Peptides against a protein of PDB entry 4IGA. Designs and how they scored, part 115

Target 1, 116 residues: chain A of PDB entry 4IGA
Amino acid sequence: KRVLIVDDAAFMRMMLKDIITKAGYEVAGEATNGREAVEKYKELKPDIVTMDITMPEMNGIDAIKEIMKIDPNAKIIVCSAMGQQAMVIEAIKAGAKDFIVKPFQPSRVVEALNKV

## One batch from the design tools (peptide; made by RFdiffusion4, then SolubleMPNN)

Design b1_p29_3_s4 (from b1_p29_3, 12 letters changed)
Fold by OpenDDE base, seed 3:
Structure b1_p29_3_s4 (fold): chain B 116 residues (1-116), chain A 29 residues (1-29)
Amino acid sequence: as target 1 above (116 residues)
Amino acid sequence: SMKELEEKIKEALEKVEEQLEELEEELEE
């Protein structure tokens, strides 16, 4: 399966790329903000998306909503430092399948990838 | 449906709570 990695932090994208590839998944591509995420989703048609929330240009919640309009079957895993209940609820309402709080263990990401 | 959405929210919140508890335990060590 191919994964689109969405995060404005280069270090975080690198970390996720390492975890994803070591787990046997392929990285479809990377996006640095919500607008780019939507465009990359259309272009690459990934199987799974890891989505940050706090990003410039367009936040992750809005990106989730737009991706779900394009593909109602999109498999989106949120990875965010914003672990408040309100944010979790908003992400799930938008269409996210899972929510991972930063900082996270690599195993948690792998489990989410395997379950979606 | 609203019922299905509520269940998904409940499950997600439980998973996040578990993650936070694990993180708190690590901070106490």
Scores: peptide ipSAE 0.552, ipTM 0.871, DockQ to the pose 0.861
Fold by OpenDDE base, seed 5:
Structure b1_p29_3_s4 (fold): chain B 116 residues (1-116), chain A 29 residues (1-29)
Amino acid sequence: as target 1 above (116 residues)
Amino acid sequence: SMKELEEKIKEALEKVEEQLEELEEELEE
C-alpha cells in the first residue's frame, strides 16, 4: 500500500517515512499543508494518508473534509500533537479512521496503518 | 449512522487516552 505523508514539519515527514517504509509500505508522496495534501491526493491516489492537523494554508481537519469529498473511502490517520478530546471528535466526524498523538511510538503508526 | 459514529468516536477517544497515559508514564520515569 502507498501512503501520503502530510505534515508541515520536515523532520516529522522524515520520521514517518522511515516508519512507513520499514513497515513494508510505500511512500506515495509528501505534502506540507492541507492544500497540498488535497492536490497530492488527487495526483497520487494513495491508499492511506497520515494527516497532521496544525498546518499553514489549510489545516488537517479541512484537508480531511476535502479529501473525503474526493474519495469517501479515503483512509486517513491523524497524527497530531493536539490530543484534546474535542479535536479527536472533530477528526473522526470529518472522516478520519484513527488518531495518533504526538509524540508517538512507531508501533502505534504501524498498527494504525495495518488496521485502516 | 449516528450510533456508528458515536462508537467510532468512543473508540478513538479510548485509544488517545491510552496513548496519553503511556506518555505520562514515560515522563514520570
Scores: peptide ipSAE 0.577, ipTM 0.878, DockQ to the pose 0.882
Fold by OpenDDE base, seed 1:
Structure b1_p29_3_s4 (fold): chain B 116 residues (1-116), chain A 29 residues (1-29)
Amino acid sequence: as target 1 above (116 residues)
Amino acid sequence: SMKELEEKIKEALEKVEEQLEELEEELEE
């Protein structure tokens, strides 16, 4: 399966890329904000998306909503330092399938990838 | 459905709580 990685932090994208590839998945591409995420989703048609929340241009919640309009069957895993209940609820309501809190163990990401 | 959404939210919250507990345990070590 192919994964689109969305995060404004280069280090985080690198970390996720390492985890994803070691787990046997392919990285479809990367996006640095919500607008790019929507564009890349259309272009690459990934099987799974890892989505940051706090990003410039367009935040992750809005990106989830836009992607879900394009593909109601999109498989989106949120990865965010914002682990407050309100944010989790908002992400799930927007259409996210899972929520991973930063900092995370690689196994948590792998489990989420395998379950979506 | 609303019921299905509520269940998904519940499961996500429980999973996040578990993640936070694990982080707290790591910080105490």
Scores: peptide ipSAE 0.567, ipTM 0.875, DockQ to the pose 0.885
Fold by OpenDDE base, seed 4:
Structure b1_p29_3_s4 (fold): chain B 116 residues (1-116), chain A 29 residues (1-29)
Amino acid sequence: as target 1 above (116 residues)
Amino acid sequence: SMKELEEKIKEALEKVEEQLEELEEELEE
């Protein structure tokens, strides 16, 4: 399966890329903000998306909503430092399949990838 | 459905709570 990694932090994208690759998944591509995420989703048609929330230009929640309009069957895993209940609820309502809190154990990401 | 959504939210919140508990344990070590 191919994964689109969305995070404004280069370090985080690198970390996720390592985890995803070691877990036997392919990295379809990367996006640095929500707008780019939507564009890359259309272009790459990934199987799974890892989505940050706090990003410039377009946040992750809005990106989730836009991607879900494009593909109601999109498999989006949120990965965010914003682990507040309100944010989790908002992400799930937007269409996210899972929510991972930063900082995270690599195993949490792998489990989420395997379950979506 | 709303019931399905509520269940998904509940499950997600439980998973996040578990993650936060694990994080707190790591910080206390």
Scores: peptide ipSAE 0.585, ipTM 0.881, DockQ to the pose 0.876

Design b1_p29_4_s2 (from b1_p29_4, 10 letters changed)
Fold by OpenDDE base, seed 2:
Structure b1_p29_4_s2 (fold): chain B 116 residues (1-116), chain A 29 residues (1-29)
Amino acid sequence: as target 1 above (116 residues)
Amino acid sequence: DELEKALKEIEERNEEVRKLVEEVKEKLK
């Protein structure tokens, strides 16, 4: 399966790429903001998306909503430092399948990838 | 020891969120 990694932080994208690759998944591509995420989703047609929330231009919640309009069967895993209940609820209502709070253990990401 | 505690806290925080995710999903059915 191919994963699109969405995060404005280069370090975080690198970390996720390492985890995803070691877990036997392929990295379809990367996006640095919500708008780019939507564009890359259309272009790359990934099987799974890891989605940050706090990003410039377009936040992760809006990106989730837009991707779900394009593909109602999209498999999106949120990965964010904003683990407040309201944010988790909003992300799931928007269509996300899971929510991982930063900081996280690699195993948590792998579990999410395998389950989604 | 300190590292172990930190990792445990990380795990617990994510577990709490996981529980909330499942709860929300159930309500959305």
Scores: peptide ipSAE 0.707, ipTM 0.930, DockQ to the pose 0.957
Fold by OpenDDE base, seed 3:
Structure b1_p29_4_s2 (fold): chain B 116 residues (1-116), chain A 29 residues (1-29)
Amino acid sequence: as target 1 above (116 residues)
Amino acid sequence: DELEKALKEIEERNEEVRKLVEEVKEKLK
């Protein structure tokens, strides 16, 4: 399966790329904000998306909503430092399949990838 | 010791969120 990694932090994208590839998944591409994420989703048609929330241009919640309009069957896993209950609820209602709080263990990411 | 505690805290926090995810999904059905 191919994964689109969405995060404005280069270090976080690098970390996720390492975890994803070691778990046997392919990285379809990367996006640095929500607008780019929507564009890359259309272009690359990934199987899974890892989505940050706090990003410039367009935040992760809006990106989830736009991707779900394009593909109602999109498999989106949120990875965010904002682990408040309200944010989790909002992300799942928007269409995300899982929510991982930063910082996280690699095993948690792998479990999410395998389950969606 | 301190590292193991930190890792445990990370795991516990993520497990709480995972439980909430499942609760929300159930309510959306």
Scores: peptide ipSAE 0.704, ipTM 0.930, DockQ to the pose 0.956
Fold by OpenDDE base, seed 1:
Structure b1_p29_4_s2 (fold): chain B 116 residues (1-116), chain A 29 residues (1-29)
Amino acid sequence: as target 1 above (116 residues)
Amino acid sequence: DELEKALKEIEERNEEVRKLVEEVKEKLK
């Protein structure tokens, strides 16, 4: 399966690439903000998306909503430092399938990838 | 021992969020 990685931090994208590839998944591409995420989703048609929340141009919540309009069956895993209960609830209501809080162990990401 | 403790804290925090995710999903049905 192919994964689109969305995060404004280059370090985090690199970390997720390593985890995703070692787990046997393919990286479809990367996005650095919510607007780019929506565009790349249309272009690449990934099987799974990892989504940051706090990004320039468009935040992750809005990106989730826009992707869900395009594909109601989208498989989106949030990966964010903003682990407050309200944010988790908002992300799931928007259509995300899972929520991972930074910092995380690689195994947590793998479990999320395998479950969605 | 310090590493083991830190990893446990990370795990527990994410498990708490995982439980919340499942609760919200059930509520949305």
Scores: peptide ipSAE 0.699, ipTM 0.927, DockQ to the pose 0.953
Fold by OpenDDE base, seed 4:
Structure b1_p29_4_s2 (fold): chain B 116 residues (1-116), chain A 29 residues (1-29)
Amino acid sequence: as target 1 above (116 residues)
Amino acid sequence: DELEKALKEIEERNEEVRKLVEEVKEKLK
């Protein structure tokens, strides 16, 4: 399966790329904000998306909503430092399949990838 | 020991969120 990694932080994208590839997944591409995420989703048609929330141009919640309009079957895993209950609820209602809080262990990401 | 404690805290935080995710999904059915 191919994964689109969305995060404004280069270090986080690198970390996720390492986890994803070691777990046997392919990285379809990367996006640095929500607008780019939507564009890349259309272009790359990934199987899974890892989605940050706090990003410039367009936040992760809005990106989830837009991607879900394009593909109601999209598999989106949120990965964010904002682990507040309200944010988790909002993300899942928007269409996300899982929510991972930063910091995290690699195994948590792998479990999410395998489950969606 | 200190590292082990930190890793446990990370795991516990994510477990709490995972439980919430499942609860929300159930309510959306």
Scores: peptide ipSAE 0.708, ipTM 0.930, DockQ to the pose 0.956

Design b1_p29_4_s3 (from b1_p29_4, 9 letters changed)
Fold by OpenDDE base, seed 2:
Structure b1_p29_4_s3 (fold): chain B 116 residues (1-116), chain A 29 residues (1-29)
Amino acid sequence: as target 1 above (116 residues)
Amino acid sequence: DELERLLEEIRRRNEEVRKLVEEVKKELE
């Protein structure tokens, strides 16, 4: 399966790419903000999206909502330092399938990829 | 071991969030 990685931090994208590829998934592409994420989703038609929340141009919650309008069956895993209960609830209600808090262990990401 | 304790804290935080995710999903059903 192919994964679109969305995070404004280059280091985090690199980390996720390493985890994703070692777990046997393919990286479809990368996005650095929510607007780019929506555009890349349309272009690449990935099977799974890892989504940061705090990003310029468009935040992750809004990106989730826009992607869900395009594809109601989208498989989105949030990966964010913003692990407050209210944010988790908002992300899941927006359509995300899982929520991973930074910092995280690689196994947590792999479990999310396999389950979604 | 300090590293072990930190890793356990990371695991615990994510486990708490995972439980919340499941609770919210049930409420959405």
Scores: peptide ipSAE 0.721, ipTM 0.938, DockQ to the pose 0.959
Fold by OpenDDE base, seed 3:
Structure b1_p29_4_s3 (fold): chain B 116 residues (1-116), chain A 29 residues (1-29)
Amino acid sequence: as target 1 above (116 residues)
Amino acid sequence: DELERLLEEIRRRNEEVRKLVEEVKKELE
C-alpha cells in the first residue's frame, strides 16, 4: 500500500517515511500543508494518508474534509501534537480513521497503518 | 527511569486518544 505523508515539519516527514518504509509500505509522496495534501491526493491517489493538523495555508481538519469530498473512502490517520479531546472528536467526525498524538512510538504508527 | 516514564506517558496519552476515537466512531455508526 502507498502512503501520502502530510506534515509541515521536514523532520516529522522523515521520521514517518522511515517508519512507513520499514513497515513494508511505500511512500507515495509528501505534502507540507493542507492545500498540497489535497492536490497530492488527487494526483497520487494514495491508499493511506498520514495527516498533521497544524499547518500553514490549510490545516489538517480542512484537508481531511476536502479529501473526503474527493474520496469518501479515504483512509486518513491523523498524526498531531494537538491531542485535545475536542480536536480528536473533530478529526474523526471530519472522516479520519485514527488519531496518533505526538510524540509517539513507531509501533503505534504501524498499528494504525495495518488497521485502516 | 526518566526514559521509562516518558515512554509510559507517550503510551498512556495515545491509549486515551485511541479509546476516544473508538467511542466517536460508535456514535457515528
Scores: peptide ipSAE 0.720, ipTM 0.938, DockQ to the pose 0.976
Fold by OpenDDE base, seed 1:
Structure b1_p29_4_s3 (fold): chain B 116 residues (1-116), chain A 29 residues (1-29)
Amino acid sequence: as target 1 above (116 residues)
Amino acid sequence: DELERLLEEIRRRNEEVRKLVEEVKKELE
């Protein structure tokens, strides 16, 4: 399966890429903000998306909503430092399948990838 | 011990969020 990685932090994208590839998944591409995420989703048609929340141009919640409009069956895993209950609830209601709080263990990401 | 404490904290926080995710999903059914 192919994964689109969305995060404005280069280090985080690198970390997720390492986890994803070692787990046997392919990286479809990367996006650095929510607007780019929506564009890349259309272009690459990934099987899974990892989505940060706090990003310039367009935040992750809005990106989730837009991607869900494009593909109601999109498989989106949120990965964010903003793990407040309200944010988790909002992300899941927007259509995300899981929510991972930063910092995280690689195994948590792998579990999310395998279950989504 | 310090590393173990940090790892446990990471695990605990994510477990709490996982439980909340499942609760919200059930509410959306």
Scores: peptide ipSAE 0.717, ipTM 0.937, DockQ to the pose 0.954
Fold by OpenDDE base, seed 4:
Parts: C-alpha cells; structure tokens; sequence
Structure b1_p29_4_s3 (fold): chain B 116 residues (1-116), chain A 29 residues (1-29)
C-alpha cells in the first residue's frame, strides 16, 4: 500500500517515511500543508494518508474535509500533538479513520497503518 | 527509568484519546 505523508515539519516527514518503509509500505509522496495534501491526494491517489493537524495555508482538519469530498473512502490517520484532543475528535468527525499522538512509537504508527 | 516513563506517557496519551475517539465513533454509527 502507498502512503501520502502530510506534515509541515521535514523531520516528522522523514521519521514517518522511515517507519512506513520499514513496515513494508510505500511512500506515495509528501505534502507540507493541507492545500498540498489535497492536491497530492488527487495526483497520487494514495491508499493511506498520515495527516498532521497544525499546518500553514490549510490545516489538517480542512484538508480531511476536502479529501473526503473527493474520496469518501479515503483512509486518513490524523497525527496530533499533546493537547489537541479536541482537534482529533474534529478530525474523526470529518472522516479520519484513526489517530496518532505525537510523540509516537513506531509500533503505534504501524498498528494504525495496518488497521485502516 | 526515563525511557519507561516516556513510553508510559505516550501510552497514557494514546489511551486517553482512544477513549474519546471510540465515543465519537459510536455516535457516528
């Protein structure tokens, strides 16, 4: 399966890429904000999306909403920081399938990837 | 042990969010 990684932090994208590839998944591509995420989703048609919440231009919640309009069957895992419980709830309501709280363990990421 | 403490904190945070997510998912059923 192919994963689109969305996070404005290069380090986070790198970390996720490492975990994803070691787990046997393919990285479809990367996006650095919600607008890019929507565009890349259309372009790459990934199987799974890891979606950061707090990003410039367009946040992850809005990106989820837009992606769900494009593909109601999108498999989105939202990546949140501490103190963003409300935002995780909003992401789930918007259509996200699962969540990962930062900082995370690689096993938790793999678990989420396998379950969606 | 610092590592164990960090892992426990991560686990706790995940569990707290999981409870909330499960409640929301039930509401969406």
Amino acid sequence: as target 1 above (116 residues)
Amino acid sequence: DELERLLEEIRRRNEEVRKLVEEVKKELE
Scores: peptide ipSAE 0.217, ipTM 0.723, DockQ to the pose 0.675

Design b1_p29_5_s1 (from b1_p29_5, 12 letters changed)
Fold by OpenDDE base, seed 3:
Structure b1_p29_5_s1 (fold): chain B 116 residues (1-116), chain A 29 residues (1-29)
Amino acid sequence: as target 1 above (116 residues)
Amino acid sequence: SLEEKIEEILKEIEENREKNLEEFEKLLK
């Protein structure tokens, strides 16, 4: 399966790329904000998306909503430093399949990838 | 259900907060 990694932080994208590839998944590409994520989703047609929430230009919640309009079967895993209950609820209602809070264990990411 | 999924995620987040923090710190070293 191919994964689109969405995060404005280069370090976090690198970390996720390492986890994803070591777990046997392919990285379809990267996006640095929600607008880019939507365009990359259309272009690359990834199997899975890891989605940050707090990003410039367009946040992850809005990106989830737009991607779900394009593909109602999209498999989106949120990965965010903000783990407040309200944010989790909002992300899942928007269509996300899982929500991982930073800091996280690599195994948690792998479990999410395998489950969606 | 959607509510069940949310509850499961919230429970996991709460139960693993300390463990997740420790593991993250290890990754940075």
Scores: peptide ipSAE 0.379, ipTM 0.772, DockQ to the pose 0.777
Fold by OpenDDE base, seed 1:
Structure b1_p29_5_s1 (fold): chain B 116 residues (1-116), chain A 29 residues (1-29)
Amino acid sequence: as target 1 above (116 residues)
Amino acid sequence: SLEEKIEEILKEIEENREKNLEEFEKLLK
């Protein structure tokens, strides 16, 4: 399966790329903000999306909503430093399948990838 | 259900925090 990685931090994208590839998944591409994520989703048609929340241009919640409009069956895993209850609720209600808080263990990401 | 999913995630977040804190404390000792 192919994964689109969305995060404004280059280091985080690199970390996720390493985890994803070692787990046997393919990286479809990367996006650095929510607007780019929506466009890349249309272009690449990935099987799974890892989505940061706090990003410039468009935040992850809005990106989730826009992607879900395009593809109601989208498989989106949130990966965020923001672990507040309200944020988790908002992301899941927007359509995310899982929510991982930073810092995370690689096994947690792999589990999420396998589950969605 | 949606509510059950949220509850599961919130529980996992708390468990993750405990693990991270424990590892951090070990590094300080």
Scores: peptide ipSAE 0.393, ipTM 0.782, DockQ to the pose 0.457
Fold by OpenDDE base, seed 4:
Structure b1_p29_5_s1 (fold): chain B 116 residues (1-116), chain A 29 residues (1-29)
Amino acid sequence: as target 1 above (116 residues)
Amino acid sequence: SLEEKIEEILKEIEENREKNLEEFEKLLK
């Protein structure tokens, strides 16, 4: 399966790429903000998306909503430093399948990838 | 349900905060 990684932090994208590839998944591509995420989703048609929340241009919640409009069957895993209850609720209601808080264990990401 | 999923996620977040932090520090090497 192919994963689109969305995070404004290059370090986080690299970390997720390492985890994803070691778990036997392929990285479809990367996006640095929500607008790019939507564009890359249409272009790459990934099987799974890892989605940050706090990004410039367009935040992750809005990106989730836009991707879900394009593909109601999208498999989106949120990965965010904002682990507040309100944010979790908002992300899941927007259509995310899971929510992982930073910092995270690689195994948690792998579990999410395997379950969506 | 979505509400059940949310509760499960919140529970997991609480239970694994310490482990997550430790592992993150290892990744920063």
Scores: peptide ipSAE 0.356, ipTM 0.758, DockQ to the pose 0.737
Fold by OpenDDE base, seed 5:
Structure b1_p29_5_s1 (fold): chain B 116 residues (1-116), chain A 29 residues (1-29)
Amino acid sequence: as target 1 above (116 residues)
Amino acid sequence: SLEEKIEEILKEIEENREKNLEEFEKLLK
């Protein structure tokens, strides 16, 4: 399966890329904000998306909503430093399949990838 | 259900916070 990695932090994208590839998944591409994520989703048609929330241009919640309009069957895993109940509820209601808080263990990401 | 999924995620988040706190406390020793 191919994964689109969405995070404004270069370090976080590198970390996720390492985890994803070591777990046997392919990296379809990267996006640095929500607007780019939507465009990359259309272009690359990934099987899975890892989505940050706090990003410039467009936040992760809005990106989830836009991707779900394009593909109601999209598999989106949120990876965010914001783990408040309200944010979790909002992300899941928007269509996310899982929500992982930063900092996280690599095994948690792999578990989420395998479940969606 | 959606509610059950949210509850499971919130539980995992709380457990993760506890683990992070434990690791932080170990570093202070």
Scores: peptide ipSAE 0.386, ipTM 0.778, DockQ to the pose 0.479

Design b1_p29_5_s2 (from b1_p29_5, 10 letters changed)
Fold by OpenDDE base, seed 1:
Structure b1_p29_5_s2 (fold): chain B 116 residues (1-116), chain A 29 residues (1-29)
Amino acid sequence: as target 1 above (116 residues)
Amino acid sequence: SLEEKIEEILKRIEEEREENLKRFKELLE
């Protein structure tokens, strides 16, 4: 399966890329904000998306909503430092399949990838 | 259901926070 990694932090994208590839998944591509995420989703048609929340241009919640409009069957895993209950609820209601709070264990990401 | 899914995720997040805290404390011993 191919994964689109969305995070404005280069370090975080590298970390996720390492975890994803070691777990046997392929990285379809990367996006640095919500607008780019939507564009890359259309272009790459990934199987799974890892989505940050706090990003410039367009935040992760809005990106989830837009991607779900494009593909109601999209498999989106949120990975964010913002773990407030209200935000978690909002992300899941928007269509996210899981919500991982930073800092995380690599095994947690792998578990989420395997479950969606 | 959606509500059940949310509850499960929130519970998991709390458990992981506790685990992270425990791990941090152990590293400081």
Scores: peptide ipSAE 0.647, ipTM 0.897, DockQ to the pose 0.391
Fold by OpenDDE base, seed 2:
Formats: structure tokens, sequence, C-alpha cells
Structure b1_p29_5_s2 (fold): chain B 116 residues (1-116), chain A 29 residues (1-29)
């Protein structure tokens, strides 16, 4: 399966890329904000998306909503430092399949990838 | 259901927070 990594932090994208590839998944591409995420989703048609929430231009919640409009079957895993209950609820209601709070264990990401 | 899914995720997050705290404590010992 191919994964689109969405995070404004280069370090986080690098970390996720390492985890994803070591787990046997392919990285379809990267996005640094929600707008780019939506565009890359259309372009790359990834199987899975890891989505940050706090990003410039467009936040992750809005990106989830837009991607779900494009593909109601999208498999989106949120990976965010913002683990407030309200945010989790909002993300899941928007269509996310899982919500991982930073900092996380690599195994947690792998588990989420395998489950969606 | 959606509600059950949310509850499960929230529970998991809480458990992981506790685990993270435990690991942090162990690293400082």
Amino acid sequence: as target 1 above (116 residues)
Amino acid sequence: SLEEKIEEILKRIEEEREENLKRFKELLE
C-alpha cells in the first residue's frame, strides 16, 4: 500500500517515512499543508494518508473533509500533537479512521496502518 | 458505531499518555 504523509514539520515527515517504509509500505508522497494534501491526494491517489492537524494554509480537519468529498473511502490516520477530546471527535466525525497523538511509538503508527 | 469508535480511540489515547509518562519516569530513574 502507498501512503501520503502530511505534516508541516520536515522532521516529522522524515520520521513517518522511516516508520512507514520499515513497515513494508511505500511512500506515495509528502505534503506540508492541508491544501497541498488535497492536491497530492488527487494526483497520487494514495491508499492511506497520515494527516497532521496544525498546518499553515489549511489545517488537517479541513483537509480531511475535502479529501472525503473526493474519496469517501479514503483511509486517513490523524497524527497530531493536539490530543484534546474535542479535536479527536471532530477528526473522526470528519472521516478519519484513527487518531494518534504525538509523541507516539512507531508500533502505534504501524498498527494504525495495518488496521485501516 | 461512530460513537463507539470515538470512545475506543479516546480510551487508547489516555492509555498511551499513561504509558508515555511511565516510560519518561523510567528514563529519569
Scores: peptide ipSAE 0.645, ipTM 0.897, DockQ to the pose 0.412
Fold by OpenDDE base, seed 4:
Order: sequence, then structure tokens, then C-alpha cells
Structure b1_p29_5_s2 (fold): chain B 116 residues (1-116), chain A 29 residues (1-29)
Amino acid sequence: as target 1 above (116 residues)
Amino acid sequence: SLEEKIEEILKRIEEEREENLKRFKELLE
């Protein structure tokens, strides 16, 4: 399966790329904000998306909503430092399949990838 | 249901926070 990694932090994208590839998944591409995420989703048609929330230009919640408009069957896993209940609820209601709070263990990401 | 899923995720997050705290504490010991 191919994964689109969305995070404004280069280090985080690198970390996720390492986890994803070691778990046997392919990295479809990367996006640094929600707007890029939407465009890359259209272009790459990934099987799974890892989505940050706090990003410039377009936040992760809005990106989730836009991607779900494009593909109601999108498999989106949120990975964010913003683990407040309200944010979790909002993300899941928007269509996210899981919500991982930073900092996380690599195994948590792998579990989420395997489950969606 | 969606509500059940949310509750499950919130519960998991709390458990992971506790685990992270324990791990951090152990690293400092």
C-alpha cells in the first residue's frame, strides 16, 4: 500500500517515512500543508494518508474534509501534537480513521496503518 | 458507531499518555 505523508515539519516527515517503509509500505509522496495534501491526494491517489493538524495555508481538519469530498473512502490517520478531546472528535467526525498524538511510538503508527 | 469509535480513540490516547509518562520516568531514573 502507498502512503501520503502530510506534515509541515521536515523531521516529522522523515520519521514517518522511516516507520512506513520499515513496516513494508511505500511512500507515495509528501505534503507540507493541507492545500498540498489535497492536491497530492488527487495526483497520487494514495491508499493511506498520515495527516498533521497544525499547518500553514490549510490545517489538517480542513484537508481531511476536502479529501473526503474527493474520496469518501479515503483512509486518513491523524498524527498531531494537538490531542485535545475536541480536536480528536472534530477529526474523526471529519472522516479520519484514527488519531495518534505526538510524541508516539513507531509501533502505534504501524498498528494504525495495518488497521485502516 | 462513530461515537463508540471516538470513545475508543480517546481511551487509547489516555492510555498512551500514561505509558509515555512511565517510559519517560524510567529513562530519568
Scores: peptide ipSAE 0.641, ipTM 0.895, DockQ to the pose 0.460
Fold by OpenDDE base, seed 3:
Structure b1_p29_5_s2 (fold): chain B 116 residues (1-116), chain A 29 residues (1-29)
Amino acid sequence: as target 1 above (116 residues)
Amino acid sequence: SLEEKIEEILKRIEEEREENLKRFKELLE
């Protein structure tokens, strides 16, 4: 399966790329904001998306909504430092399949990838 | 249901917070 990694932090994208590849998944591509995420989703048609929330240009919640319009069956896993209940609820209502709070264990990401 | 899924995810997050805290305390002992 191919994964699109969305995060404005280069170090986080690098970390996720390492986890994803070691788990046997392929990285379809990377995006640094919500607008880029939507465009990359259209272009790459990934199987799974890891989505940050706090990003410039377009936040992760709006990106989830736009991707769900493109593909109602999109598999989106949120990975964010913003773990407040209200944010979690909003992300899941928008269409996210899971919500991982930073900092996380690599095994948590792998588990989410396997279950989505 | 959507509500059930939300509750499960919130519960998981809380469990992980507790586990992280426990691990942290053990490292300081």
Scores: peptide ipSAE 0.643, ipTM 0.896, DockQ to the pose 0.337

